# Peptides against a protein of PDB entry 5NXQ, part 96

Target 1, 114 residues: chain A of PDB entry 5NXQ
Amino acid sequence: EIQIPVSMAAEEEYLRSKVLSELLTDTLENDGEMYGNENEVLAALNGAYDKALLRLFASACSDQNVEKALSLAHELKQDRALTAAVKISERAELPSLVKKINNIREARYEQQLK

## One batch from the design tools (peptide; made by RFdiffusion4, then SolubleMPNN)

Design b2_p22_8_s4 (from b2_p22_8, 11 letters changed)
Fold by OpenDDE base, seed 2:
Structure b2_p22_8_s4 (fold): chain B 114 residues (1-114), chain A 22 residues (1-22)
Amino acid sequence: as target 1 above (114 residues)
Amino acid sequence: SEEEKRKKFLEESEKIIDETFA
């Protein structure tokens, strides 16, 4: 049995879930096609997407690559994922990254209120 | 060692991720 390195696995899952999530989203937004389980599938895909990103994020933090970590954080879709990123950043003892991610969260909250 | 610390960090991060999406 072939074992895939964790980082490679995370990247593959990221790309796969990203593509599938985008395709499904586009179908809903552009084609107007609604299926009984479509929203559930989308949620699951988004979850997988953010999970994969967070694994990459953690890896970046472990490398003390703040810029890469921040870039990955911007790609996160769900607020709960950003919260997780903050927790991970705190554990990585990267306070500047914590602040920047919190700024991302606040900005998104403001956008949702409009 | 630093390697062990990084490994532990990644493991704990995985726990955070799992808890987030449980």
Scores: peptide ipSAE 0.715, ipTM 0.957, DockQ to the pose 0.924; fails the geometry check
Fold by OpenDDE base, seed 4:
Structure b2_p22_8_s4 (fold): chain B 114 residues (1-114), chain A 22 residues (1-22)
Amino acid sequence: as target 1 above (114 residues)
Amino acid sequence: SEEEKRKKFLEESEKIIDETFA
């Protein structure tokens, strides 16, 4: 069994999930038809995508690279992932990052309200 | 040590991530 460093594994999974998520999204937007479990597949892909990003995010926080961490947070799709990022930032003792991520969440909420 | 703290931080972060998507 080959052991892969966590950071490398996260990057690979991120790229894979990103590509697949984009392909599926494009297919659904262009074809406009749902056949079977497309929504389930999309949800799974989005989950894997955010999960991979959060691992990269945690790594950035451990390096005290706030700029990189914030950039990664902006790429998160799901609110639950942003919540996780806040928790991780709190544990990293990065209050400025916590505030900025919460601002991202608030902005998305406002967009939903129109 | 700082290295041990970083290791612990990453482990705790992984737990948060796993709990988020459980």
Scores: peptide ipSAE 0.715, ipTM 0.957, DockQ to the pose 0.768
Fold by OpenDDE base, seed 5:
Structure b2_p22_8_s4 (fold): chain B 114 residues (1-114), chain A 22 residues (1-22)
Amino acid sequence: as target 1 above (114 residues)
Amino acid sequence: SEEEKRKKFLEESEKIIDETFA
């Protein structure tokens, strides 16, 4: 029995979720038709995507790799995921990362207002 | 130990993640 390390499992889920999310998004954009629960599927995929990213993010934080952690945070799609990243950063005692992630959140909020 | 600290951190992080997407 082969056991997959947590980090590798997270990467696998990230890649899977990313690919599926992109495929669904492309399909919706190209066809322009809704046939059912596409939005729900997309939301679920986005959730899985961010969840996987956050696991990678936590791993980066545990390694005190702020640069990698920040890069991963930029890839997060949902605000709730960014909030989680802030919480994780706080527990990692990385205040600079906390500030930078909050800046990401603020920037996205401002963009939504425009 | 540092390893134990990292383990605890990752466990706590997982709880945060699970709570976020519950």
Scores: peptide ipSAE 0.716, ipTM 0.958, DockQ to the pose 0.777
Fold by OpenDDE base, seed 1:
Structure b2_p22_8_s4 (fold): chain B 114 residues (1-114), chain A 22 residues (1-22)
Amino acid sequence: as target 1 above (114 residues)
Amino acid sequence: SEEEKRKKFLEESEKIIDETFA
């Protein structure tokens, strides 16, 4: 069996989860029908999506690629995922990235308060 | 080595990710 590198596996999972999440979201927005499990499915998909992104994020941090890491952080959907990104950045000793991700979190929080 | 350090970092990151979505 061929072993797939972690980064490649993460990218594939990210793309798969992203497509499925978008398709489901579009369906709900266009049809307006709720069957009771859509939110749970979306949550699961978003979780898988963010997990895949965080693995890519960690890889970028390991390479000290702050720009790539920040770009990936902007794609994260859940606040808990951003928190994880901060923790990973701290361990990577990238304080500038920590500050930038915290700014993303604060901005999203302010939007929720409106 | 630097390679081993990166490997360890990725392992620790994976733990953070797993804990986040547990």
Scores: peptide ipSAE 0.715, ipTM 0.957, DockQ to the pose 0.828

## One batch from the design tools (peptide; made by RFdiffusion4, then SolubleMPNN)

Design b2_p23_3_s1 (from b2_p23_3, 7 letters changed)
Fold by OpenDDE base, seed 3:
Structure b2_p23_3_s1 (fold): chain B 114 residues (1-114), chain A 23 residues (1-23)
Amino acid sequence: as target 1 above (114 residues)
Amino acid sequence: SREEELEKEFEEIVEEAEKLFEE
């Protein structure tokens, strides 16, 4: 059987989770309800989405591709995922990336204040 | 809880990343 590279598997999971998350979000915005468990489904999808992103993020850090890593961090939805990204960046010894991700977190806090 | 489980899973990914950096 064909062995799929880990990076490709992560990308596949990311894309799948992204599409489903966006589809569900759009549906809720337009229709208001689906089956009564939309919030639970969305939470599960968002969790899977961020986990997949974090693996891609770690790969980017390993490649020393700070710009790609930062772009991926912007796509993270949950604050806890951003915290994980900071931890990964610290372990990768990328202090510039740490600062930029913390800026993302601060910006989101300000938006929540509104 | 779901929240606690997700936090644990994120931590596992952090640990996976550390192994990746050492390879």
Scores: peptide ipSAE 0.520, ipTM 0.910, DockQ to the pose 0.854; fails the geometry check
Fold by OpenDDE base, seed 1:
Structure b2_p23_3_s1 (fold): chain B 114 residues (1-114), chain A 23 residues (1-23)
Amino acid sequence: as target 1 above (114 residues)
Amino acid sequence: SREEELEKEFEEIVEEAEKLFEE
């Protein structure tokens, strides 16, 4: 049995989750209606999105493709996902990437304070 | 909670990455 490589599976899930997340976000912004579990659905989609990105991120780190890894980190939505990216970078022994991702987190913290 | 579960899943991905780097 032929199995889809992890990186390819992650890419597929990323694209799917990204499209659905954007669609739901746009719908909520345009209609202005929040019902039932819509926030829960959005959270679930964002979770799947970030999980897919993290797997791609890990792959990039494995390839020593720091530029790609950093680009992927910028696409992460949740702070907890950025924390995971930092941990992955540490395990990959990429301290420069660790610092750059922490800078992303700090920038987002500052944005929230404004 | 859902948040705690997601955090756990992120940690699992971190662990997967560790194995990948050791190959």
Scores: peptide ipSAE 0.521, ipTM 0.912, DockQ to the pose 0.822
Fold by OpenDDE base, seed 2:
Structure b2_p23_3_s1 (fold): chain B 114 residues (1-114), chain A 23 residues (1-23)
Amino acid sequence: as target 1 above (114 residues)
Amino acid sequence: SREEELEKEFEEIVEEAEKLFEE
């Protein structure tokens, strides 16, 4: 079996998870029917989505591509994922990125308070 | 819980990243 590079695999999973998450969201908005498990499915998809993004994020950090890393961080949906991104940035010794991601988190906190 | 499981998985990715940076 052909081995796929980690970055390519992560990108594939990201795209898949993104598409499915968006599809589910659109379906719920258009159809409006809830059968009781949609929230669970959405949560699972969001989890997979952020996991894939984090792997891409780590790759970007490894490449010292701070701009790409930051753009990926903005795409993260869950605060827990942003926390993980901060940890990754710290381990990558990118303090400027740490600060920027923390700013993202703080901004989202402020939005939740409104 | 599912939340705890996901947090654990995120931590695993953090650990994977550490290995990546060491390579």
Scores: peptide ipSAE 0.520, ipTM 0.911, DockQ to the pose 0.831
Fold by OpenDDE base, seed 5:
Structure b2_p23_3_s1 (fold): chain B 114 residues (1-114), chain A 23 residues (1-23)
Amino acid sequence: as target 1 above (114 residues)
Amino acid sequence: SREEELEKEFEEIVEEAEKLFEE
């Protein structure tokens, strides 16, 4: 059997989790009559989504593609995932990316205060 | 908790990235 490269596998998982997360979110917004575990399902999907993104992010960092890495970071949903992205950026020795991701985090913090 | 587990999984990805950078 042909093995799929890690980056391609991550992309597939990202797309799948993104679609499922969006579908679930739309369902919750349009039809509030769902099972009691919908929040747990959404959390699990968001987790899988961010994990997949982080692997893509790491790949972009490895390629020294800061622009792509930053774009991916903007798509991250959870603050903890952004923290992981910062750590990855630090390991990749990309201080400019670290700064930009921290700016994303700060912006989200400010939005939460409103 | 699920939150703690997810944090650990993120850390594992960070570690995976480190290995990627060392190649």
Scores: peptide ipSAE 0.524, ipTM 0.912, DockQ to the pose 0.837; fails the geometry check

Design b2_p23_3_s3 (from b2_p23_3, 8 letters changed)
Fold by OpenDDE base, seed 2:
Structure b2_p23_3_s3 (fold): chain B 114 residues (1-114), chain A 23 residues (1-23)
Amino acid sequence: as target 1 above (114 residues)
Amino acid sequence: MREEEYEKELEEVVEEAEELFEE
């Protein structure tokens, strides 16, 4: 049985989730019809996307690749996922990354208040 | 998916990360 490295599996899931989320969003924007469950489907896809991305984020933290980790954090969609990224960064003992992710959260909050 | 269920899944990812850092 071919064992796929964890990093490759995480990357595959991330890319798949990202593509599906984008495709579905574009489809809904173009077709203009909501069948009542599209919002739920989109939420589920966004959830899967962020979860996959967080695994990549954790891998980057493990590699002490703070730059990559920060770039991945910027791609997270949900605030709850950013909260998870903070927790991961704390456990990785990367306080500078914690601060930067919190800055991302604060910036998003400020944008929502405008 | 309920918020509580998804939060649990995210916590599982956090826990997986902890294990990764201990390796």
Scores: peptide ipSAE 0.503, ipTM 0.901, DockQ to the pose 0.825
Fold by OpenDDE base, seed 3:
Structure b2_p23_3_s3 (fold): chain B 114 residues (1-114), chain A 23 residues (1-23)
Amino acid sequence: as target 1 above (114 residues)
Amino acid sequence: MREEEYEKELEEVVEEAEELFEE
């Protein structure tokens, strides 16, 4: 079995998850009611999407590419994924990135309170 | 997927990242 580099595997999974998430979203917008499990399928796709994105985020942190890492963090959908991104940033010893991701989290919390 | 199972998967990604930083 060909060992795909971690970064390439992460990119493949991200792209797959992104395409599927977009396709499902478009289908829901155009066709209306998918039978019963649409929200569960969307949640699973969003989970896979964020997990794949976090692997790309980790790769960017490893490269010390803070701007790319921050850009990827903005694409994360779930707060729990942002929490994971903070943990990764801490372990990468990138305190400026930690602060910026926490700012994203705070901004989202404030938006949810409105 | 249960929330606990997904949180575990995210922790695994964090652990994978730690290994990446040590390489």
Scores: peptide ipSAE 0.504, ipTM 0.900, DockQ to the pose 0.815
Fold by OpenDDE base, seed 5:
Structure b2_p23_3_s3 (fold): chain B 114 residues (1-114), chain A 23 residues (1-23)
Amino acid sequence: as target 1 above (114 residues)
Amino acid sequence: MREEEYEKELEEVVEEAEELFEE
């Protein structure tokens, strides 16, 4: 049995979750309410998306590819996922990445206040 | 999904990452 590399599985999950999240978002924007559970479905999809993306992020950190890791962190949707990315970066001993991710968090907080 | 359950899943990903870095 051919084992699919974890990175490939994570990428597949990320892409799937991304597409579904985008499709749902578009549907909500264009077609309105989807039986009142749209927010729950969207939250679940976003959760799956971020989780998959964090695995890719971890892989990038493992490769010491800080630029790629940072790019992936920018794609994270939820603050709790950014918090996880910080933890991963700390475990990877990448303090520069920690600072950059915290800057992303701060920027998002400022945007939410506007 | 409950917030606590998802936070646990994220922590599992963090733990998976830690194992990856130890290899």
Scores: peptide ipSAE 0.506, ipTM 0.901, DockQ to the pose 0.815
Fold by OpenDDE base, seed 1:
Structure b2_p23_3_s3 (fold): chain B 114 residues (1-114), chain A 23 residues (1-23)
Amino acid sequence: as target 1 above (114 residues)
Amino acid sequence: MREEEYEKELEEVVEEAEELFEE
């Protein structure tokens, strides 16, 4: 049985989740409320999207590709996913990446206060 | 999905990463 590498599986799931999230967002912007559960569907899609990104992020950390890891962290949507990225970075012993991800979190908090 | 269930899934990804770093 051919096992798909974790990185390839994560990339496929990321692309799928991204496309579906964008499609739903565009539909809501153009057509308004669909079925009354759009927020729940969007939350589920965003969850799957961030989970897939975190697996790619972990792979980048394993490769010591800090720039790729940071780029992926910028694409994370939810704060709880950024928290997970910090935990991964700490375990990978990448303190510079930890600091940069925390800066992303702080910047998002400041934007929410405006 | 409940928040607690999703947090567990994220912790599983963190644990998967730890295993990857040990290789």
Scores: peptide ipSAE 0.507, ipTM 0.901, DockQ to the pose 0.807

Design b2_p23_3_s4 (from b2_p23_3, 8 letters changed)
Fold by OpenDDE base, seed 4:
Structure b2_p23_3_s4 (fold): chain B 114 residues (1-114), chain A 23 residues (1-23)
Amino acid sequence: as target 1 above (114 residues)
Amino acid sequence: SREEEYEKELEEVVKEAEELFEK
């Protein structure tokens, strides 16, 4: 029985989702045209991206690599994904990381108000 | 709803992480 390590599987999915998300985003930004369900597709891709990234985040937490985990958290797009990252950090018993991620959330909230 | 389903998926990732930490 052959099983793919969690980190490898997560990396593959992350890269795939990242590329597709960026490609679609760039296309929309450059062309300025949108048809059909492109917004929905983009949302789905972003969701998949964050989910994959969270698995990488969890792996970093498992390695007790707080710096790497934090850098990954900065790459998360959705607030709900950051919330999940906080939960993961709590389960990993990394209170310093919890605080730093909450700071990210607060900063983004303030940015959205502008 | 789709949003609720996605939240469940995120929770599943959290649970996966918990299992990872327990090993």
Scores: peptide ipSAE 0.550, ipTM 0.912, DockQ to the pose 0.819
Fold by OpenDDE base, seed 3:
Structure b2_p23_3_s4 (fold): chain B 114 residues (1-114), chain A 23 residues (1-23)
Amino acid sequence: as target 1 above (114 residues)
Amino acid sequence: SREEEYEKELEEVVKEAEELFEK
């Protein structure tokens, strides 16, 4: 059995979750209700997506690639995932990234106010 | 609950990151 590098495995999971999440979202937007459990399925997929993305985020932080890390943070969907990203950034001792991620959170709060 | 389980999973990801940084 071929052993896949951890980073590649994380990328695979991310891409799979991303595709499925986007597909389901598009379907709901255009076709409406399908089976009656779409919201639950979407929540599960989004959770998996964010979790996989956070692993990529952590890898970017480990590489000291702040630009890549920030780009990944923008792709996170849930606030709790952004909170996790902040925690990871703090532990990576990247205060600039912490600030920028908090800015993302604040911007989303503002959008929710509308 | 589902929320509690997911929160735990996120905490595990954070811990994984810490281990990654220490390597």
Scores: peptide ipSAE 0.546, ipTM 0.911, DockQ to the pose 0.842
Fold by OpenDDE base, seed 1:
Structure b2_p23_3_s4 (fold): chain B 114 residues (1-114), chain A 23 residues (1-23)
Amino acid sequence: as target 1 above (114 residues)
Amino acid sequence: SREEEYEKELEEVVKEAEELFEK
């Protein structure tokens, strides 16, 4: 039996989750209506999206591809996902990446304060 | 809670990464 490599599976899930998340976001922005469990659906989609990205991020770290890892980190939506990326970077012994991801978090914090 | 469950999932991804790095 042929199994799909983890990285390929993660990429597939990332693309799927990204498309669905963008579609739902655009729909809500255009229609301006929130009913039922739409907020929960959006949260679930964003969660799946970030989780898939984190697996790609881990793969990039494993390949010592810091540029790719950083690019992926910028695509993460939730702060808790960035926290996970920091943890992964620490385990990968990439302190420069840790600092850069923390800079992303700090920048987003400042944006929220404005 | 849903939030706690998701945090657990993220922790699992972190653990998966650790295993990948030690491979």
Scores: peptide ipSAE 0.550, ipTM 0.912, DockQ to the pose 0.831
Fold by OpenDDE base, seed 5:
Structure b2_p23_3_s4 (fold): chain B 114 residues (1-114), chain A 23 residues (1-23)
Amino acid sequence: as target 1 above (114 residues)
Amino acid sequence: SREEEYEKELEEVVKEAEELFEK
């Protein structure tokens, strides 16, 4: 059987989790009549989404594609995922990317204070 | 907890990245 490269597998999982997350979100927004575990399902989907995205992020860092990496970081939903992205950036020795991701985090913190 | 488990998974992704960079 033909094995799918890690990057392609990550992209597939990212796209799948993204679609499912969006569908669930739309359903919750348009139809409040859902099962009591909808929030847990959404959290799990968002987690899978961010995890898959982080693998793509790591790949971009490996390619020294800071622009792509930053673009991917903007798509991350959870702060803990951004923290992981910072760690990955540090391991990749990309201090400029670290700074930019931290700026994303700070911006989100400010929005939460409103 | 579920949160702790997920954080561990993220740490594993970070570790995978480290291995990728050393490759």
Scores: peptide ipSAE 0.551, ipTM 0.913, DockQ to the pose 0.807

Design b2_p23_4_s1 (from b2_p23_4, 10 letters changed)
Fold by OpenDDE base, seed 2:
Structure b2_p23_4_s1 (fold): chain B 114 residues (1-114), chain A 23 residues (1-23)
Amino acid sequence: as target 1 above (114 residues)
Amino acid sequence: SSSEKKKEEFLKESEEIIDETFA
């Protein structure tokens, strides 16, 4: 039995989830087709996507690679995922990263209000 | 090493945070 490294598995899941979520989103936005469960599927895919990213984010934090971690945080889609990233950053004792991620969250809040 | 153990513990804690977030 072949064991896949955690980081590699996370990257594969990230790519898979990203592609699938984008394809589904494009279908909904461009073709206007609804199949009843598409919203649920999209939510699940987005969740999987952010989960995969957060694992990569945690890995970057463990390496003290703040720039990579921040870059990954920008790719997160859901606010709850950003919140998780803040928590992870706090555990990693990276206060500068915490501030930067909170800025991302605040910026997105402002965009949603417009 | 101690550093490796700390990293492993950090990753475990991070996984818990992730699991709680998407539970």
Scores: peptide ipSAE 0.699, ipTM 0.951, DockQ to the pose 0.814
Fold by OpenDDE base, seed 4:
Structure b2_p23_4_s1 (fold): chain B 114 residues (1-114), chain A 23 residues (1-23)
Amino acid sequence: as target 1 above (114 residues)
Amino acid sequence: SSSEKKKEEFLKESEEIIDETFA
């Protein structure tokens, strides 16, 4: 069995998921038509996207690269992914990062209220 | 080394968090 380094695998999956997610999103926005399982596919792609990002995020945390970690957190789409990022940051003993990610979550909540 | 072991454990724990999030 071929083993690929975790970081390389994560980067590849991130790029793949990002491209596919963007393409599908653009299609839905432009066509305005939903047929079959488009929503399901989009959800799956977004999940894969955030999952890949979180692996990169964990790697950045392990390197104590808070700036990179925060940048990656801003790219996360789902709230559950941000929650995961908070948990990972806590394990990494990076309280400043925890606070900043929570600020991201709060900002998104406020935007939803408007 | 101890530091490498800690990083490995951290990444393992992170993977578990990720898997639980998207289970």
Scores: peptide ipSAE 0.699, ipTM 0.950, DockQ to the pose 0.803
Fold by OpenDDE base, seed 5:
Structure b2_p23_4_s1 (fold): chain B 114 residues (1-114), chain A 23 residues (1-23)
Amino acid sequence: as target 1 above (114 residues)
Amino acid sequence: SSSEKKKEEFLKESEEIIDETFA
């Protein structure tokens, strides 16, 4: 029996979700038509995308690879995902990473207020 | 090893955080 490492599984899911998200985005941009379920599909894809990223993020944290973790955090789309990243960073005892991710959250929050 | 076990537990805890976030 072969067990798939967490990182490999997460990477595969990330790539799949990323590709699908990009394809959907391109379709919406090119066609300019919105259907009733498209927002729901996008939300689901974004969720899967962020979940996959967070698993990679956790793996990076476990390796104490702060730079990789931070890079992954920048790719997160949803605020709730950033919050999760903060929680994971706290448990990894990486306070510098916590601060940097909170800065990302604050920056995005300020951008939304404009 | 102890280190490997700690990493595994950390990953499990992280997965729980992720699952709770997207429940």
Scores: peptide ipSAE 0.694, ipTM 0.951, DockQ to the pose 0.799
Fold by OpenDDE base, seed 1:
Formats: sequence, structure tokens, C-alpha cells
Structure b2_p23_4_s1 (fold): chain B 114 residues (1-114), chain A 23 residues (1-23)
Amino acid sequence: as target 1 above (114 residues)
Amino acid sequence: SSSEKKKEEFLKESEEIIDETFA
């Protein structure tokens, strides 16, 4: 069996989950029908999406590519995923990245308060 | 190399953080 690099596998999973999440979201918005399990499905897809992104994020951190890491962090959907990104950045000893990600979190909190 | 091992360990630790986040 061919071994797939972690980063490549993460990218494939990211693309797959992103497409599915977008398709479901568009369907719900256009059709206006809500089924009982739709929110659960979306949550699961968002989880898979953020997991894949975080793996790519970790890879970028390992390369000390702060700009790439930050770009990936902006694509994260869930607050818990941003928290994970902060933890990973701390382990990578990238304090500037930690601060920038915390700024993203704070900005999203402010938007929720409005 | 030592650098490669450190990166591998970092990625492993990161995976643990990810798993804990979405447990």
C-alpha cells in the first residue's frame, strides 16, 4: 500500500470536506428545508474540515512558515479549532502567530456580541 | 537527522492536540 504524506492526506480531506460542507449549506439556504439531522451532519463536516486544516497548520508551523499558518487559521470555522491552533503555535514557539490568532478569536467574539 | 526527528515529534504532539480538541 502506498503511504501518503500527512500534509497531502490533510489537503485531500480538507478539499473533500469543504466541498461537501458548501454543498449542504447552499442546499439548505436555497431549499429552505431543515431536516432533523442536518445540523449534526454540518457539525461533523465542519469538524472534519477544521481537523484537516489544523494538520496543514501544524505542518506550516513546523516549517516556521508563519504567513502560511496564519492564512490557514483564517479559514478555520470553529472557535475550538482556533484554540487548538493557538496551542500548536505555542508548542512551535511562535509567539507572534499566537497573538495574531488570538486577534482572530477576539474579532469573532465581537461579531457574535452584535 | 535531529531536525527531522524534532519535526516529527512536533507533528505528533500537534495531532494529539487535534484529537483532544475534537474528542
Scores: peptide ipSAE 0.696, ipTM 0.951, DockQ to the pose 0.808

